# Designs tried in a protein design run: peptides against a protein of PDB entry 5JXT. Part 151

Target 1, 319 residues: chain A of PDB entry 5JXT
Amino acid sequence: SLLPKKEINVYIGMSEMQVKWYQKILEKDIDAVNGAGGKRESKTRLLNIVMQLRKCCNHPYLFEGAEPGPPYTTDEHLIYNAGKMVVLDKLLKRIQKQGSRVLIFSQMSRLLDILEDYCVFRGYKYCRIDGSTAHEDRIAAIDEYNKPGSDKFIFLLTTRAGGLGINLTTADIVILYDSDWNPQADLQAMDRAHRIGQTKQVVVYRFVTDNAIEEKVLERAAQKLRLDQLVIQQGRAQVAAKAAANKDELLSMIQHGAEKVFQTKGAFGTMAEKGSQLDDDDIDAILQAGETRTKELNARYEKLGIDDLQKFTSESAYE

## One batch from the design tools (peptide; made by RFdiffusion4, then SolubleMPNN)

Design b2_p21_1_s1 (from b2_p21_1 with E4R K9R E11R E12R E15K)
Fold by OpenDDE base, seed 5:
Structure b2_p21_1_s1 (fold): chain B 319 residues (1-319), chain A 21 residues (1-21)
Amino acid sequence: as target 1 above (319 residues)
Amino acid sequence: EEEREEEERFRRRRKEARENN
């Protein structure tokens, strides 16, 4: 029988470089961030800020002028300049030692380019599929990954490319490097490993930048997922979750953690004390804290009815 | 257009980083 998947949100602090870039993004549009833009503030402007903040949470090298160089190099700085990479680097070592194989999903193909360089730098054998991958090359990559005795440890996928119904049950670990706005896309990604033919306990690690916009992306996704589940259960098919964030919701998401980010000098949260020197005990502590916060997050939304979930703004989650 | 140019510059940095390894 297929074991239930274990899902753990892994809450990760920003590196010093991420904090600096996060501040810079907020400062560039400070009037928008403060809600001073009034009725003239376009939803498009707020969406652009959200996208830049999410890029920052993924990796600062997604921005011009963040990567050290020229000359540009692949070295330890690729890891320590992004909190998610620091945790990923330690977690992958553990996963490999356990004899597990891993799917890594992201929304951003450019992040997969960074992860590809990281795989090469660490000597991890990998496959890659994104939105631009030709159909034949997708088949070849899947077959190469799934073949008996495959030496491919990692499969790098965009979440959308992974959604194509492919079977990757030869992996037992799933890392969601970032979250989709649609929780169904992430579920579809998990279901590549968590499917008939899986023989191991599937574990899903969802990376979430702590005290940043990604917490609100996660909360919104969890809210939507619970609403979708309740709508299906109650047969209320017409309760379309308001698909698009309104301006006030986007603003609240942008403002989340912004004050703390502006006050922070150096790294943030889990990255502040040890940075790249995280040991196995630190990873265990991060995973345990993440498991607790995951249970708390789920418990918040499990108590809510359809009407509550439809009215639920991110502010009422903390009252 | 600006996003395409940024993506091209990004790809160039990644390419250079790979070549310098």
Scores: peptide ipSAE 0.611, ipTM 0.953, DockQ to the pose 0.499
Fold by OpenDDE base, seed 2:
Structure b2_p21_1_s1 (fold): chain B 319 residues (1-319), chain A 21 residues (1-21)
Amino acid sequence: as target 1 above (319 residues)
Amino acid sequence: EEEREEEERFRRRRKEARENN
C-alpha cells in the first residue's frame, strides 16, 4: 500500500546578500510598496515586484551584478549567498547518507541552471527536465534516472515539466525549492514520486523564505487548497476560488516583512547566527520548527468555512 | 527583448563560472 506523504514547510532566513537585494527591489518601487501609486498603480507593476521578490528568495544570482566577478567562479559563495542553498546543501548530504533519491522542483529554469552548477561543484550526479527539454531528451533523462542501479542522485525539474504525468517513484524525497501560485501544480509535482509503485515513505520539503513574500504565497496557496477541497466535498462547483490575486492582496503580500527587511543589517534568523556553518542539530531544529508551523498553518485553515476562505483578510499580515 | 538579453547575460555568467571550475 502507498504510505501517506509527509509534508514539511522548511522556513529559511535570507542571507545578507538576499536582504540587500530584497531591500533594493522594494526601494526601486517604494511608492508602489507604500500604496502611494493609487489608481495609477497597475496590477502588472505589482506582479513584477512580486516576481522580483520571489527571484530574490530563490537566489540573488538571478540578478545582474549580484554574483561576484568577473571572472565568474563556482565556489562556496554560490551556497552561502542564498539561505535556501545553505539548507539544501545540508539536507542533500543527509538524504544521500540515508540512501534516498531526490526530486528538486522550481518554477524558475534559471534557478535550475544554478542548481546544476551546484550539483557539479558538489559532485552530485543529476538529471534535468524543464519546459525547453525536447521530448526525446525528456524520455532519456527519465529512463536514466529510473533505471535499476542508476547513479543519478538528483532530478532537477521545473514544476510545470514535472506536472506532465511522468513516473519518478524511484525517488522518495521531494524538495519544492519554491511554490506555485496554484497549489495543484505542486501536488501534481509531488505525485511524480507519491504514486503507485512507490515503496518508500515519500517526504516533501517545501522551502519558504521566512519574513518574506513567500510566506504569503504559501498562506494563499493553503487557503486556496482548503477552499478547493471544501467546494469538492460540498458539491458547490460555483465557488471558483479567485484564480488571481487582486491589487490589494498583491500589495499586502509585498508589504509583508518589508519593514523588518529595511531594519535588518545582515542576514535573518539562523542565517545570521550560523551562516553557512549549520550542523546536523541546526537542521533538525529547522525541520522540527517547520513541522510545528506546518501543523499550525493547516489547523488555521481547517477551522475556516467556505465564506471565511473566500475573504483574503489583510488582518493576518499584522499578527 | 530586455528579458532575453538578461537571460543571455545570465547564461554567459553561468558558462564562464563552469569554465573556471
Scores: peptide ipSAE 0.595, ipTM 0.950, DockQ to the pose 0.532
Fold by OpenDDE base, seed 1:
Structure b2_p21_1_s1 (fold): chain B 319 residues (1-319), chain A 21 residues (1-21)
Amino acid sequence: as target 1 above (319 residues)
Amino acid sequence: EEEREEEERFRRRRKEARENN
């Protein structure tokens, strides 16, 4: 029988560079961030801010002028300038030592380009599939990854491209480097490893930038997932349609953690304390804290009915 | 168009970083 997957949200502090870029993104559109645009503020403008903040949470080198250079180099700075990369780098070493194989999903093909450079830099053998990968090349990459005795440790996938019914049960670890707005896309990604033919316990690590927009993306995704489950159970197909965040929801998401980001000099959390020098105990502490917060998050939404799940809980980011 | 140019500049930085390894 297939073992139930273990899902852990891994809450990760921003690097100093991420904090600086996060501040810069908010400052560039400060009037929109403060809600000063009122009814005239475009939903498109707020969506653009959300997209930039999510890019920052993934890696600052997604922005022009963040990467050291010219000349541009692949070095340790590729890791220490992004909190998620610092945690990923330590976690992958542990995963490899355990004899596990890993799927890494992202929404951003450009982040996969950074992860390829990281894989080369660390000497990790990998496969890649994204939205641009030809059908034949997808088959070849899957077959190369799944072959008995494959030396490919990592499979890099865009979440939506990986969702296409493929079998990757030769991996037992899934890293969601970022989250989809649609929790079903992430579930479909997990189901590439968590499927008939899996022989190991599947563990899913969902990376979430702490004190940032990604916490609200995660909360909204969890809320939507619970709503979708209740709608299916109750046969109320009409409720599923409110998938798009309104302006006030987007604004609340943008404002989440913004004040603390503006007050912060340097990095956040464990990134401020340890930076790139995270040890195995620091990783265990992050994973344990993440497991606790994951249980709390799930328990919060399990108690809610359909009517409560249709309300965006604007828990003020200003508490 | 601006997003395409930004993507091309991004790909150039990644290419250069790979060549300087």
Scores: peptide ipSAE 0.609, ipTM 0.952, DockQ to the pose 0.523
Fold by OpenDDE base, seed 3:
Structure b2_p21_1_s1 (fold): chain B 319 residues (1-319), chain A 21 residues (1-21)
Amino acid sequence: as target 1 above (319 residues)
Amino acid sequence: EEEREEEERFRRRRKEARENN
């Protein structure tokens, strides 16, 4: 029988460079961040801020002038300048030692380009599929990865490209490097490994930048998923969860953790304490804390009715 | 247009970083 998947949110502090760029993004549009634009603030402006903050949470090298150089190099700075890369680097080493194979999903093809450079730098053999990958090349990459005795350790996918019904049950670990606004897209990604033919316990690690917009993206996704489940169970097909966040919701998401980001000198949390020098105990502590916060998040939304889940609850799950 | 130029500059940085390995 297929074992239930284990899902763990991995809460990761920003690097010093991420804090600096997160501050810079907020400062550039400070009037919008403070809500000073009032009713005249465009939804487009807020969506642009959200997109830049999500890029920062993924990797600062997605911005011009963040990467050290010229000359540009692939070195340890590619890892230590992004909290998610620091955790990924340690986690992949553990996963490989366990004889597991891993799917890594992102919304951003440019992040996959950084992850390719990382894979080459660490000597990890990989496959890649994104939205631009030709159908024949997608088949070839899947077949190469799924081949008996394949030496490909990592499969890099955009979440949407990976959602297209493919079977990747030769992997037992799934890393969601970022989250989709639609929780169903992430579920479809997990279901590439968590299917009939899987022989191992599937573990899903969802990376979430702590004290940043990604916590609110995750909360919104969890709320929507619970609402979708209740609507199906109650036969209330007409409760289309408004797919698009309103302006006030976007503003609340942008403001989340912003004050603490402005007050922070250096990195956040474990990234401030250890940086790239995370050991196996630090990883275990991060995973244990993540498992606790994941249970708390799920328990919060399990108690809510349909009417409560239709309202954006701005109250942080952590107050 | 600005987004396409930013994407091209991003690809150039990644290419140079790969060549300097």
Scores: peptide ipSAE 0.595, ipTM 0.949, DockQ to the pose 0.523

Design b2_p21_1_s2 (from b2_p21_1, 7 letters changed)
Fold by OpenDDE base, seed 2:
Structure b2_p21_1_s2 (fold): chain B 319 residues (1-319), chain A 21 residues (1-21)
Amino acid sequence: as target 1 above (319 residues)
Amino acid sequence: MEEERLEEEFRKRREEARKNN
């Protein structure tokens, strides 16, 4: 029988550069962030802010003028300037030593471009598929990765491209570098490794930037997933959770952690204490804390009924 | 237009970085 997948949220602090760029994004639209725009603020403006904040949580080099240069180089700065890269770099070394193989999913093809440069810099052999990958090249990449004795360690995928029914059961580790707004898209991505033909315990690491918008994206995704499960179980077809966040939800998500980000000088959490010098004990502590917070998050939503899960209570932002 | 410019400039930075390795 297929073993149940283990899912762990990995909560990661921002680097100093990420904090600086996160502040700049909020400052640029400060009236929108403060809700001062009133009824005139377009949902589109708030969605744009959300997208910029999510880009920042992924990597600051997704912005013009963040990357050191010219000349532009691939060096250790590609790693230490993004909290997720620091954790990824340590985690991949451990995964490789364990003789595991890894799928890395992102919503952003440009982040995969950074991850390719990282793979080359670290000497990791990889495959890539995104939404622009031709059908023939997709087949070739899958076949090369799944080949018996393949030297390809990493598969880089956009979450949507990975959702297309492909079999990647030759990997046992899944990293969700970022999350989809639809938790079903992430589940479909995990199911590329967690499928018939898998012989190992599948472990899923979901990267989440701590004290940032990604915590609220995760909470909303968990709420939606639980609601979808309860609706299916109860046969109540009518309670389709409104897939699109409203303006007030988007504003609350943007405001989450914003004050702390404005007050912060330098990096957050373990990134402030250790930066790129995380050891194996620091990684174990991050994973253990993540496992605890994942259980707490799941337990919070498991106790809620359909009516409670439909209430996007702003009050959960004050605990 | 602006997003396409930003995408092209991003691509150029990555291509330059790859050449300087």
Scores: peptide ipSAE 0.584, ipTM 0.949, DockQ to the pose 0.526
Fold by OpenDDE base, seed 3:
Structure b2_p21_1_s2 (fold): chain B 319 residues (1-319), chain A 21 residues (1-21)
Amino acid sequence: as target 1 above (319 residues)
Amino acid sequence: MEEERLEEEFRKRREEARKNN
């Protein structure tokens, strides 16, 4: 029998470099962030800010002038300059010691390029597929990963490329390094490991940058997923969940945590306290806190009706 | 053009970093 998957949101503080770049992104478009652009503000401008903030949450080296150098090097700075990499680095060591194998999904192929450099630096054997991977190379990578006795520990995938019906039940851990705007894309990614042929408990770790736009991306995705479920259950298939955020929703998402980011000197949360020196107890605390917040998030949306879920419940972005 | 430039500069940084491993 297939065991139910365990899903845990892993809330991760920004590194000092991420805070600096997050501030820089907000400052560049401060009039937009403050809503001073009014009705003249383009949805395109807000969408661009959202995309830059999401890039920052993934890794600051996605920006020109963030990476130390020239000369450019692959070293510990690749890890400690991104909160998600710090947690990933500790989590992968634990996963490997447990004899598990892991799928890592991202929306960003350039983040997979950073993760490849990380895998080489740590000596992790990996496979990769993305949207540019030829069909034959994709088959070869899947077969190499799934073969009996495969020494490939990690599979790196873009969420959309990995969603295309492939079987990866030889992995039991799924890391969503970032989230899709469509929760169904993330579910399809999880279902690569969580399907017929899986013999282990599948665990899904969803990385979420704490006090940042990614919390609002996650909330919106959870809201949409619950709405889709209720619409199916009630036979009201015509209730198109708003496929795209409006301007006010995007602005609220951009503003979330912005004040705290501007006030922050250094890193956030556990990244400020421990940085790259996270131990196993720190990881357990992060995972336990994440499991609690995941239950609370799910419980919030489970109580809402269709009419409530159609309204973007902006909790005040200023608390 | 600007996005293509940023992509190429990103690629170059990654390639240089890989050589200095």
Scores: peptide ipSAE 0.594, ipTM 0.950, DockQ to the pose 0.514
Fold by OpenDDE base, seed 1:
Structure b2_p21_1_s2 (fold): chain B 319 residues (1-319), chain A 21 residues (1-21)
Amino acid sequence: as target 1 above (319 residues)
Amino acid sequence: MEEERLEEEFRKRREEARKNN
């Protein structure tokens, strides 16, 4: 029988460069961030801020003028300038030593381009598919990854490209480098490894930038998932329609952690303490803390009814 | 236009970085 998947949110501090760029994004639109635009602030402007903050949480090199150079190089700076890359780099070494194989999902094809450069730099053999990959090339990549004795360790996927019904049960580890606004997209990604034919315990690591917008993206996704489950169970199809964040919800998400980001000089949390010098004990501590917070998050939403889940309470953002 | 420019400049940085290593 297929074992239940283990899901762990991995809460990761920003690097110094990420903090600096996160501050710049907020400062550029400070009037919108402070709600000073009132009803005149377009939902589009807030969505753009959200997208820039999510890019920052993924990697600062997604922005012009963040990457060291010219000349541009692939070196250790590709790793230490992004908290998620620092954790990924240590985690992949552990995963490889365990004889596991890994799917890495992102919403951002440009992040996959960075991850390709990282894979080459570390000597990790990989496959890639995204939304632009031709059908034939996609089949070839899947077959190359799934073949008996494949030397391909990593499969890089956009979450949506992974959603297209492919079987990747030759991997037992899933890394969600970022989260979709739609939790069903992430579930569909996990189901590429967690499917009939899987022989191992599937473990899912969801990377979440701590004290940043991604915590609120995760919370909103968890609320939506629980709501979708309850709506299916109760036959109330009409309730699912309020999927789009309103302006006040987007503003609350943008404001989450912003004050602490402005007060911070340097990196956050374990990234400030250890940075690129994370050891195996630091990774174990991050994973253990993540497992605890994941249980707490799930327990919070499991107790909520439909009416409570329909109210995006900003109050849970300040506790 | 601006997003397309940013995409192209991003691609160029990645291509340069790949050539220099």
Scores: peptide ipSAE 0.590, ipTM 0.950, DockQ to the pose 0.517
Fold by OpenDDE base, seed 5:
Structure b2_p21_1_s2 (fold): chain B 319 residues (1-319), chain A 21 residues (1-21)
Amino acid sequence: as target 1 above (319 residues)
Amino acid sequence: MEEERLEEEFRKRREEARKNN
């Protein structure tokens, strides 16, 4: 029988470079971030800020002038300049040692380009599929990855491209490098490994930048998922979850952790303490803390009814 | 235009980094 998947949110501090770029993004639109834009602040501007902050949480090299160079190089700086890469680098070593194979999902094809460079740098054999991958090349990549005795350790996928009904049950680990606004997209990604034909315990690691926009993206996704579940269970088809965040929700999401980011000199949390020198015990501590916070997050939304979830602003869950 | 420029410059950085491996 298929074992239930284990899902763990992995809360990761920003690197020093990420903090710097996160500050720069907020400062560029500081009036909008402070809510001073009022009715003049467009939803499009707020969505752009959210997109830039999410890029920063993924990797600062998604921005012009962040990557050291020219000359541009693939070296340890590709890892230590992004908190998620530091954790990924340690986690992949563990995953490989345990004889697991891993799917890595992102919303950002440019992040997959960075992850390809990382895979080459670490000597990880990989496959890739994104939205631009031709149908024939997609089939070839899937078949190469799923082949008995395949030496491909990693499959890099955009969440949307990976959602397309493909079977990847030859992997037992799923890393969601970032989260979709639609929790169903992430579930569909997980279901590439967690389906009929899986013989192992599927473990899903969801990377979440701590004290940043991604916590609010996660909370919104968890709220929506719970609402969708309750609507299905209660047969209340009329609860069209307001699919798009309003301006005030976007502003609250942008403001989340912004003050602490402005006050921070250097990296956050374990990235400040250890940086790229995270050991196996530090990873275990991060995973254990993540498992605890995941249980707490789920327990918070499990107590809420449909009416509560519809009124739920991210602020009201901590009061 | 600007996003296309940023995409192309990003691609160039990745290609250069790959050559310097």
Scores: peptide ipSAE 0.600, ipTM 0.952, DockQ to the pose 0.517

